# Ledger of designs, part 20: peptides against a protein of PDB entry 3QIS

Target 1, 334 residues: chain A of PDB entry 3QIS
Amino acid sequence: PSLELSRREFVFENVKFRQLQKEKFQISNNGQVPCHFSFIPKLNDSQYCKPWLRAEPFEGYLEPNETVDISLDVYVSKDSVTILNSGEDKIEDILVLHLDRGKDYFLTISGNYLPSCFGTSLEALCRMKRPIREVPVTKLIDLEEDSFLEKEKSLLQMVPLDEGASERPLQVPKEIWLLVDHLFKYACHQEDLFQTPGMQEELQQIIDCLDTSIPETIPGSNHSVAEALLIFLEALPEPVICYELYQRCLDSAYDPRICRQVISQLPRCHRNVFRYLMAFLRELLKFSEYNSVNANMIATLFTSLLLRPPPNLMARQTPSDRQRAIQFLLGFLL

## One batch from the design tools (peptide; aimed at target 1 W177 D181 N272)

Design b2_p13_1 (made by RFdiffusion4)
Pose (drawn by RFdiffusion4):
Structure b2_p13_1 (pose): chain A 293 residues (1-134, 168-310, 319-334), chain P 13 residues (1-13)
Amino acid sequence: PSLELSRREFVFENVKFRQLQKEKFQISNNGQVPCHFSFIPKLNDSQYCKPWLRAEPFEGYLEPNETVDISLDVYVSKDSVTILNSGEDKIEDILVLHLDRGKDYFLTISGNYLPSCFGTSLEALCRMKRPIRERPLQVPKEIWLLVDHLFKYACHQEDLFQTPGMQEELQQIIDCLDTSIPETIPGSNHSVAEALLIFLEALPEPVICYELYQRCLDSAYDPRICRQVISQLPRCHRNVFRYLMAFLRELLKFSEYNSVNANMIATLFTSLLLRPPPSDRQRAIQFLLGFLL
Amino acid sequence: DETYLEEILDSYH
């Protein structure tokens, strides 16, 4: 049971939020007998690697002496973007490739991460006047820029918030917001609209903070009480919530053109603005509908 | 809400 590896060290340079990278290598069974390989957790872990990293394939069978290409894939999603933004985690790791009844092969993962305004808290973004990788703001300039673009160009956009944008443009928008305060956000209206949804979804703390979440559901049927729960939010969260509710009500005026109705808004934005740490789903859309109408 | 939205948008211009 022996393996030959084309390489054991891999570098993921300039890793960005939601941008896929692949570092490929070849495994060859140079032994005399067939072997089984698999990636294993390091002593006392649950997984063989961190969430932003994946091996494809992560296990297999090799006769003597067939070869197999292994793809080490890095993808920073909403699950890891905040800890990598913060530096609580780095683009580094060790993969232990394990031969069943044999040697262990140690693969070193290194590289660097570029922080994004996406996955960054509303509070910190309101404190930062300049782009992240170039008195506090009422709302983060990044969310204002996205909403400003949609307000200017997308009020009459057919199927706004119902058609997915382009992956390439989403990344261009994110990089644009990470590095500049542009005159125009690049990309189609559908891409800018989706980038807004991704922005809300990627927030480490939702627009409606987690601890106020349950109170919102309980209060869902009393508009006076719902507004008061909103008053308990920190200033930046309260402002973003009010700002978005005003923006969505503005879009509802053009529903005959942009097909944006209360039904779609409620089911789309409720889960983004009001996340927990069923029929609660119903009190939640009721909570949000109370503001839209 | 409309006035609030306009104030937010104008304040960044």

Design b2_p13_1_s1 (made by RFdiffusion4, then SolubleMPNN; from b2_p13_1, 9 letters changed)
Fold by OpenDDE base, seed 3:
Structure b2_p13_1_s1 (fold): chain B 334 residues (1-334), chain A 13 residues (1-13)
Amino acid sequence: as target 1 above (334 residues)
Amino acid sequence: MSEFLKEMLESFK
């Protein structure tokens, strides 16, 4: 069997969080026999591509002189955004198109990723007074490393870092402030807030806006701004309630005093974001007659975002654990 | 507005 490929080199320029890009190519059976093609893992890889890439179709049959279009889809989800923001991963891959009883055809994927405030740690964002796209990539790496070290020091209740050398960190990320301030100003009376989905185009505009600017007003509907806040919280590499405190939150869920003590042990930025969000959500609940928002709905929604099980426990989350997690959050909303 | 929300919002002005 033999294939002809219309293209073997693909460049994905300016890849962004949640923005789908597609490149297409054709494969043609220029042989005299039917052939089966598939994308196969290279070397010792478990998958034929990186998590942010897919081929569609990834396998198929071609009759002699048949041609099929293959789409290479690049999509950076919450699962890939953090490693791309840090530069740990890059928009580079090699695909192996295997022909059954034939040859391997190599495809080169390249491109560039544009960093996002989505998927960046709260610690790094608190040090970032400018939009992420204004920050040199080298400095982003340093900010993430320094942020990790500060998180550890904060958890250990070690001496505050010497106030002397670096600009004072923000109390909360500017992105969280912008989203929450907008919702507080404009969305308190929004019917079905957090119940109606945003528009995908508006969500992309909001993400791009937060990555590139410090706007006076966030673009899009209140629903899109509300969903952007949810996406932001979901995309955090470490949830607002750090994984280390997850079990203690569940164990304390029915004791409001212990719950507050657990929250007091969060890193400063995480603790501030948590308190800020809870203060906002309690204010939003005062407008329940207008926005149809209630404490149970909010607790159910935000618990999955703020109080995520550690990766090793995700598969083991019981209905009881979920109920305790909701109860923990309810103690801050009521 | 809670005092904390107000304080946090004022810190960015």
Scores: peptide ipSAE 0.037, ipTM 0.767, DockQ to the pose 0.790
OpenDDE base, seeds 1, 2, 4, 5: peptide ipSAE 0.030, 0.033, 0.030, 0.035; ipTM 0.743, 0.758, 0.743, 0.762

Design b2_p13_1_s2 (made by RFdiffusion4, then SolubleMPNN; from b2_p13_1, 9 letters changed)
Fold by OpenDDE base, seed 4:
Structure b2_p13_1_s2 (fold): chain B 334 residues (1-334), chain A 13 residues (1-13)
Amino acid sequence: as target 1 above (334 residues)
Amino acid sequence: MSEFLQQMLESYK
């Protein structure tokens, strides 16, 4: 069997978080026999492609002289955004299109990724006084390495943040401040806030706005701004409540005093973000008659974002663990 | 408004 491919080189320029890009090509059976094609893993890989790439279809049959269109879809989700922001991964891959009892055909994927404040650590963002797209990539790497070291130092209670030599970190990321300030100013009376989805186009505009500017006003509807806050919190590499404290939050869920003590042990930026969000959400709950928001809805929604199980425990999260996590957050909303 | 929320909002003005 043999195939003819209309294209073998694909370039995905200016790949962004949550922005789908598609490139299409055709494969044709120029042989005399039916053939089965599949994308296969390289020698040591578990998957045929990187997590941000997909082929559709990834396998199929072709009769002689049959042609099929294959879509190469590039989509950076929360699962790939952090490693792309750091430059640990890149928009580069090689796909192996295997033909059963035939040849391998290599496809080259290349391109560039544009860094996002989404999927960047709270520690790194607290050091960024400018939009992330204004920060040189070399400095992003340094900020991430430094952010890890500061998180460790903060958790160890070792060194008072030496206020002297480095620019004082922001108390919370400017991106969170912008989102919450907008919602506080304009969305407290918004009916069905956090219940109505935003528009995908508006979400992309909000992400691009936060990545490239410090706006006076965030574009889009209150629903899109609210969803952008949820997406931001979901995309954090380390959740607002650090993974190291997850079990202690569950264990303390019915003791408000211990809950507050657990939160006091968070890194400074995480603790500030948590308190800021809880203060905002308590203020939002005062407008429940207008916005249809209640404490149980908010606790249920934000618990999945703020108090995520560590990756090793995700598959083991019980309904009891979820209820404890919700109860933990309720103690800060009531 | 929460004093903490107000303080946070004022720190970015």
Scores: peptide ipSAE 0.047, ipTM 0.792, DockQ to the pose 0.798
OpenDDE base, seeds 1, 2, 3, 5: peptide ipSAE 0.031, 0.043, 0.033, 0.035; ipTM 0.735, 0.781, 0.747, 0.755; seed 1 fails the geometry check

Design b2_p13_1_s3 (made by RFdiffusion4, then SolubleMPNN; from b2_p13_1, 10 letters changed)
Fold by OpenDDE base, seed 3:
Structure b2_p13_1_s3 (fold): chain B 334 residues (1-334), chain A 13 residues (1-13)
Amino acid sequence: as target 1 above (334 residues)
Amino acid sequence: MSEFLKSMLESFK
């Protein structure tokens, strides 16, 4: 069996978070026998491609002289955004197109990723006074490393943040402030806020806006801005309530006093973001007659974002754990 | 920015 490939080198320029890019190529059976093709893992890989890449179709049959179009889809989700933002991973891969009883065909994937404030740590974002696209990639790496070290110092209650440094971190990320301030100003009376989905095009514009600028106004509908806040919280590498405190939040869920003590132990930026979000959400609840927002809905929605189980707890949250997590947040909304 | 963000965070307390 033999294949002819129309292209073997693919370049994905300016890859962004949640922006699908597609490159297509053709494979043709230039042999005299039917053939089966498949993308196969490289030696020591479990998958045929990196998590941000997909081939469609990834396998198939070709009759003699048959041609099929294959789409290479690049999509950076929440699962890949953090490692791409840090430069730990890159838009580079090699695909192995295997022909059954034939030879392997190698495809080279390359490109560049544009960093996003989505999927960046709260600690790094608190140090980032400019849009992420204005920050040199080398400095992003340093900001993540420094942020990790300061998170650890903050948890240990060791060093008061040296008030004298000209580089005082923000109390909350500017991106969170921009999203919440917009929603507070313009969305308190928005019917079905957090219940109506945003527009995908508007979400992309909001992401691009936050990555590239400090706008006076966020573009898009209130629903898109609200969903952008949810996406931002979901994409955080470390949730607003750090994984280390997850179990303590569940254990304290029915004691509002202990709940407040648990939150006081969060790193400064996480604690500030949590308090800021809870204060905003309590303000939205005052307008429930207009926005249809209630405490149970908000607690249910934000629990999955703010209070995630640690990655090592591969066990699905029990219904009891989920209810405790919701109850924990309710104690800050009521 | 930092003082403003601090002020905003305090306005929600």
Scores: peptide ipSAE 0.032, ipTM 0.738, DockQ to the pose 0.193
OpenDDE base, seeds 1, 2, 4, 5: peptide ipSAE 0.020, 0.024, 0.023, 0.020; ipTM 0.609, 0.702, 0.698, 0.464

Design b2_p13_1_s4 (made by RFdiffusion4, then SolubleMPNN; from b2_p13_1, 8 letters changed)
Fold by OpenDDE base, seed 3:
Structure b2_p13_1_s4 (fold): chain B 334 residues (1-334), chain A 13 residues (1-13)
Amino acid sequence: as target 1 above (334 residues)
Amino acid sequence: MSEFLQEMLNSYK
């Protein structure tokens, strides 16, 4: 069997969080026999591509002189955004198109990723006074490393970093401040807030706006701004309630005093974001007659975002654990 | 508005 490929080199320029890009190519059976093609893992890889890439179709049959279009889809989800923001991963891959009883055809994927405030740590964002796209990539790496070290020091209740050398960190990320300030000003009376989905185009505009500017007003509907807040919280590499405190939150869920003590042990930025969000959500609940928002709905929604099980426990989350997690958050909303 | 929310909202003005 033999294939002809219309293209073997693909460049994905300006890849962004949640923005789908597609490149297409054709494969043609220029042989005299039917052939089966598939994308296969290279070397010792478990998958034929990186998590942010897919081929569609990834396998198929071609009759002699048949041609099929293959789409290479690049999509950076919450699962890939953090490693791309840090530069740990890059928009580079090699695909192996295997022909059954034939040859391997190599495809080169390249491109560039544009960093996002989505998927960046709360610690790094608190050090970032400018939009992420104004920050040199080298400095982003340093900010993430320094942020990790500060998180550890804060958890250990070690001496506050010497106030002398670096600009004082923000109390909360500017992105969280902007989203919550907008929702507080404009969305408190919004019917079905957090119940109606945003528009995908508006969500992309909000993300791009927060990545590139410090706007006076966030673009899009209140629903899109509300969903952007949810996406931001979901995309955090470390949830607002750090994984280290997850079990203690569940164990304390029915004691509001212990719950407050657990929250007091969060890193400063995480604790501030948590308190800020809870203060906002309690204010939003005062407008329940207008926005149809209730404490149970909010607790159910935000618990999965703020109080995520550690990766090693995700598969083991019981209905009881989920109920305790909701109860923990309810103690801050009521 | 809670005092904390007001403080936070004012910290970025």
Scores: peptide ipSAE 0.114, ipTM 0.831, DockQ to the pose 0.840
OpenDDE base, seeds 1, 2, 4, 5: peptide ipSAE 0.026, 0.093, 0.082, 0.055; ipTM 0.653, 0.823, 0.816, 0.807; seed 4 fails the geometry check

Design b2_p13_2 (made by RFdiffusion4)
Pose (drawn by RFdiffusion4):
Structure b2_p13_2 (pose): chain A 293 residues (1-134, 168-310, 319-334), chain P 13 residues (1-13)
Amino acid sequence: PSLELSRREFVFENVKFRQLQKEKFQISNNGQVPCHFSFIPKLNDSQYCKPWLRAEPFEGYLEPNETVDISLDVYVSKDSVTILNSGEDKIEDILVLHLDRGKDYFLTISGNYLPSCFGTSLEALCRMKRPIRERPLQVPKEIWLLVDHLFKYACHQEDLFQTPGMQEELQQIIDCLDTSIPETIPGSNHSVAEALLIFLEALPEPVICYELYQRCLDSAYDPRICRQVISQLPRCHRNVFRYLMAFLRELLKFSEYNSVNANMIATLFTSLLLRPPPSDRQRAIQFLLGFLL
Amino acid sequence: PKTSLDLLHEAVS
């Protein structure tokens, strides 16, 4: 049971939020007998690697002496973007490739991460007047830029918030917001609209903070009480919530053109603005509908 | 005509 590896060291340079990278290498069974390989957790872990990293395939069977290409894939999603933004984690790791009843092969993962305004808290963004990778703001300039674009160009956009944008344009928008305060956000209206949804979803702390979440559901049927729960939010969260509710009510005026109705808004934005750490889903859409109407 | 900044100021006032 022996393996030959084309390489053992891999570099993921300039890793960005939601931008896929692949570092490929070849495994060859140079032994005399067939072997089984698999990636294993390091002593006392649950997984063989961190969430932003994946092996494809992560296990297999090799006769002497067939070869197999292994793809080491890096993808920073909403799960890891905040800790990598913060520096609580780095683009580094060790993969232990394990021969069943044999040697261990140690693969070193290195590289660097570029922080994004996406996955960054509303509070910190309101305290940063310049792009992240170039008195506080009432709302983060990035969310204002996205909403400003949609307000200007997308009020009459057909199926706004119902048609997915282009992956390439989403990344261009994110990089644009990370590095500039542009005159125009690049990409179609559908891409800008989706980038807004991704922005809300990627927030480390939702627009409606986690501890106020349950109170919102309980209060869902009293508009006076719902508005008071909103008053308990920090200034930047309260402002973003009010700003978005105003923006969505503005879009509802053009529903005959943009097909944006209360039903779709409620089911789309409720889970983004109001996340927990069933029928609560109903009190939640009721909570949000109370503001839209 | 109304702008997004006007909308923001109305919302946060």

Design b2_p13_2_s1 (made by RFdiffusion4, then SolubleMPNN; from b2_p13_2, 7 letters changed)
Fold by OpenDDE base, seed 4:
Structure b2_p13_2_s1 (fold): chain B 334 residues (1-334), chain A 13 residues (1-13)
Amino acid sequence: as target 1 above (334 residues)
Amino acid sequence: MMTAEDLLRQATS
């Protein structure tokens, strides 16, 4: 069997977080026998493509002189955003289109990724006084490496923050401040806040706005701004409550005093973000008559975002663990 | 009326 491919080189320019890009090509059976095609893993790979790439269809049959359109879909989810922001991964891949009893056809994927404040660490963002798109990529790498080292130093209680006025980290990421400031100003009376989904177009505008500017006003509906906050928290490489404290939060869930002590052990930026979010959410709960928001709903929603199980435990989370995690947050909302 | 800045001050105090 043999195939003709209309294209073998694909370039995805300006790939962004949560923005789907599609490139299409045709494969044609120019042989005289039916053929089965499939995208196959390279040697030592478990998957035929990187997590941000998909082929559709990824397999199929072609009769003689049959043609099929294949879509190459590039989508950066929360699962790929962090490694792309750091430059650990890139918009580059090689796909192997295999023919059963035939040849392999290589497809080259290339492009560029535009960094996002979504999927960037709280530590790095606290050092970014400008929008992430204004930060040189070299400096992003340095900020991530430094962020890891400062997290370790802060956990070790070793280093007084050198008081040099110009280099002081923000108390919270400007992106979180902007989202919460907007919600606090405009969304406290919004019916079904955090219950109604935002619009995808508005979410993309909000992400682009936060990545490229420091706006006076975030674009979009209150629902879109609220969902953008949830997406931001979900995309964090390290959750607001660090993985290291996860079990201690569960163990303390019914002791409000111990819960507060656990939170006090968070790195400064994480602790500030946690307390800021809890202060905002407690204020939002005062407007429950208008916004239909209650403590149980908020605790349930934010628990999955703020108090994530470590990756090694994620598959083992019990209903009891989830209930303890919810109870932990309830102690800060009530 | 509380501001987001007031919430931040309360969170960081």
Scores: peptide ipSAE 0.351, ipTM 0.915, DockQ to the pose 0.892
OpenDDE base, seeds 1, 2, 3, 5: peptide ipSAE 0.334, 0.316, 0.325, 0.328; ipTM 0.909, 0.904, 0.907, 0.908

Design b2_p13_2_s2 (made by RFdiffusion4, then SolubleMPNN; from b2_p13_2, 6 letters changed)
Fold by OpenDDE base, seed 4:
Structure b2_p13_2_s2 (fold): chain B 334 residues (1-334), chain A 13 residues (1-13)
Amino acid sequence: as target 1 above (334 residues)
Amino acid sequence: MRTAKDLLEEATS
């Protein structure tokens, strides 16, 4: 069996978080026998492609002289965004199109990724006084490495580093400030806030806006801005409540005093973000008659974002653990 | 009327 491929090299320019890109090519059976094709893992890989790439279809049968279109879809989700932001991964891959009892055909995937404030650590974002797209990639790498080291130092040293006024980190990421300030100004009376989904186009505009500028106003509906905040929190590599404190939050869920003590042990930026979000959400709850927002809904929604189980425990989260996590957050909303 | 700044001040106090 043999295949003819219309293209073997694919370039995905300016790949962004949550923005789907598609490239198509044709494969044709130029042989005399039916053939089965499949994308196969390379040696030592578990998957035929990186997590941000997909082929559709990834397998199939071709009769003699049959042609099929294959879509190569590039989509950076929350699962890939952090690794791409750091430059640990890149928009590069090699796909192996295997023909049963035939040859392997290699496809080259290349391109560039545009960093996002989504999927960037709170620590790094607190050091970024400018939009992430204005920050040199080399400096992003340094900020991420430094963010890890400072998280460790901040857990060990309660003393605020007397960092010079120019180098002093923001109290909260400017992106969180902008999102919450907008919602607080314009969305307190928005019916079904955090319950109605935003528009995908508006979400992309909001992401691009936060990545490239410091706007006076965030574009899009209140629903889109609210969803952008949820997406931001979900995409954090380390959740607002650090994984290290997850179990302690569950254990303290019914003791408000211990809950506050656990939060006090968060790194400064995480603690500030947590308290800022809780203060905002408590204000939002005062408008429940207008926005249909209640404490149970908010606690349920934000618990999954703020108090995520460590990756090793994610598959084992019990309904009891979820209830405790919700109860933990309720103690800050009521 | 409270502002987002007031919320941040409360959060960071």
Scores: peptide ipSAE 0.434, ipTM 0.932, DockQ to the pose 0.882
OpenDDE base, seeds 1, 2, 3, 5: peptide ipSAE 0.415, 0.402, 0.398, 0.421; ipTM 0.927, 0.923, 0.921, 0.928; seed 2 fails the geometry check

Design b2_p13_2_s3 (made by RFdiffusion4, then SolubleMPNN; from b2_p13_2, 7 letters changed)
Fold by OpenDDE base, seed 4:
Structure b2_p13_2_s3 (fold): chain B 334 residues (1-334), chain A 13 residues (1-13)
Amino acid sequence: as target 1 above (334 residues)
Amino acid sequence: SMTAADLLAEATA
């Protein structure tokens, strides 16, 4: 069997978080026999492509002289955003299109990724006084490395923040400030806040706005701004409550005094973000008559975002663990 | 009226 491919090289320019890009090509059976095609893993790979890439269809059957359109879809989710922001991964891949009893066809994927404040650590963002798109990529790498080292130092209680580092970190990321300030100003009376989905186009505008500017006003509906806050929290590589404290939060869930002590052990930026969000949500709950927001709904929603199980425990999270995690947050909302 | 700055001040105190 043999195929003809209309293209073998694909370039995805300016790939962004949550923005789907598609490139299409045709495969034609120019042979005399039917053929089955599939995308196959390279040697030592578990998957035929990187997590941000998909082929559709990824397999199929072609009669002689049949042609099929294949879509190559590039989509950076929360699962890929962090490694692309750090430059650990890149918009580069090689796909192997295999023919049963035939030869392999190689497709080259290339492009560039545009960094996002979504999927960037709280520590790094607290050091970014400018939009992430204004930060040189080399400096982003340094900021993530420094942020990792500072998190470790903070956990070890060892080194006072060297007061001599010319630029004091922000108390909270400017992106969190902007989102919460907007919601506090405009969304406290918004019916069904955090219950109504945002618009996908508005979400993309909000993300692009936060990545490229420091706006006076965030674009989009209150629902889109609220969902953007949820997406931001979900995309954090390290959740607002660090993974190291997860079990202690569950163990303390019914003792509000111990819960506050656990939160006091968070890195400064994480602690500030947590307390800022809790203060905002307590204010939002005062308007429950208008916004239909209640403490149980908010605790349930934000628990999955703020108090995530460590990746190694995610598959083992019990209903009891979820209830304890919700109870932990309720102690800050009531 | 309370502001986001007041919330941040409460959070960082």
Scores: peptide ipSAE 0.344, ipTM 0.916, DockQ to the pose 0.886
OpenDDE base, seeds 1, 2, 3, 5: peptide ipSAE 0.319, 0.030, 0.306, 0.324; ipTM 0.908, 0.734, 0.904, 0.910

Design b2_p13_2_s4 (made by RFdiffusion4, then SolubleMPNN; from b2_p13_2, 5 letters changed)
Fold by OpenDDE base, seed 4:
Formats: structure tokens, C-alpha cells, sequence
Structure b2_p13_2_s4 (fold): chain B 334 residues (1-334), chain A 13 residues (1-13)
């Protein structure tokens, strides 16, 4: 069997978080026999492509002189965003299109990724006084490395060096401040806040706005701004409550005093973000008559975002663990 | 009325 491919090189320019890009090509059976095609893993790979790439269809049959359109879809989810933001991964891949009893055809994927404040660490974002797209890529790498070291120092209770007033980290990421400021100003009376989904186009505008500017006002509906906050928290490489404190939060869930002590052990930026979000959510609950928001709903929603199980425990989370995690947050909302 | 700045002050105090 043999195939003709209309294209073998694909370039995905300006790939962004949550923005789908598609490139299409045709495969044609120029042979005299039916053939089965499939995208196959390279040697030592478990998957035929990187997590941000998909082929559709990834396999199929072609009769003689049949042609099929294949879509190459590039989509950066929460699962790929952090590695792309750090430059550890890139918009580069090689796909192997295999023919059963035939040849391998290589497809080259290339492009560039545009960094996002979504999927960037709280520590790095607290050091970013400018939009992430204004930060040189070299400095992003340095900021992530420095942020890791600062987190370790903070956990070791090392006194922060008297860094000059210009180098002092923000108390919270400006992106979190902007989202919460907007919601607090405009969304406290919004019916079904955090219950109604945002619009995908508005979410993309909000992400692009936060990545490229420091706006006076965030674009989009209150629902889109609220969902953008949820997406931001979900995309964090480390949740607002650090993974190392997860079990202690569950163990303390019914003792509000111990819960507060656990939170006090968070790195400064994480602790500030947690307390800021809890302060905002307590204010939002005062408007429950207008916004239909209650403490149980908020605690349930934000628990999965703020108090995530460590990756090694994620598959083992019990209903009891989830209830303890919800109870932990309830102690800060009530 | 409280502001987001007031909430941040409360959170960081």
C-alpha cells in the first residue's frame, strides 16, 4: 500500500492557552489495494502525539483512489499550559502516519507558543509587575526557577532578604486582583454567579486581556469573568493550597483553629491569595438574595480548585476526602 | 463600601 499526502509540514503560529487551531491535509490511497492508516507512537513514546496535539481521524481505512481529510488540532489545555509557559515543551512534534504492511510517513509540526498568566505559578506572577507578554522569555525561565527557590525558602521559614522596594513581590498576582476587583465591583448582585457558564469568545478575550495588559475594566459578562477566575485557579501548576498541605487540610477539616494554622504555613503568595479569595467570597455571600450563591455551593466549587489532591492521590480521592475538603473551605466562608 | 483593596488589606493583615 502507498499514500499521497497533500502536506507534510504544519506551522501553528501564535498558539495560545485554550485557543483551538486547526490545520487540515488530505491523504489519498494511490495504490491498488485497500489500506489501513494509523498515527503510531515513536520509539519509547506512549502516545502518537504530544498532549496539546490531536489528529482526527487518527486511524482509518482507505479504498483504492479514496481520499480522507485529516485535521491536526492544536489545543493547549490546563494539562499542557504550564510546560509550554516555562518553555520546557514547545510547539514541535513529529507524527508518524503508519500504513499496515506499508511505509511510515513523517509529518513535521512546528510553531510558537505565546505565554499565559494562566498556568503560571503564583510565585512567578507575584514577581511579574507587567503583563506576561511583556516579560522576555529568558526572564520567565529565571522567574520560575527563582520562584521555586523562594517557595523552598518560605517553607524553610527563611527571612526574605530585604530586596529593594522595586523587586518586592506583589502581595497577590495582579491577574487575581483584577478578576476579584471586577467581580466585587460589578458581580455581587449577578444572579447565578459561578453557576452560569461564560461565553468562550469572552473567556478568550479575558485571557488575552490579562496576558497583554493591565486593564481598568475586564471585558465580557460577569459570568465570563467569574469563569475566568475558576479557569485561572484550575490552571495553576500548584493549587492555592500547596500539595504538601493537602492531607493536613483534610485532617483538620472539622477544627477551624487547626485549619487557620495550616493556612498560616502556606508560602506568602499562596496564603495571601487564599485569604483574599475567602474574604471576597464571604462578601459575595452577603448578597446571596441577589446572586443565588450559598456557602455550600461555593465551598463545593472552589474545593476542587483550591484544595486539589496531589497528582499521585488524584485517582484515589474518596467521597470522604471530598467532603472533608469542602468542610475545610466552609470553615473560612462561614 | 468595602473595596477589593480593603479585602486585600484584610487578607494580608
Amino acid sequence: as target 1 above (334 residues)
Amino acid sequence: MKTAEDLLKEATS
Scores: peptide ipSAE 0.473, ipTM 0.942, DockQ to the pose 0.889
OpenDDE base, seeds 1, 2, 3, 5: peptide ipSAE 0.445, 0.439, 0.430, 0.453; ipTM 0.936, 0.935, 0.932, 0.938

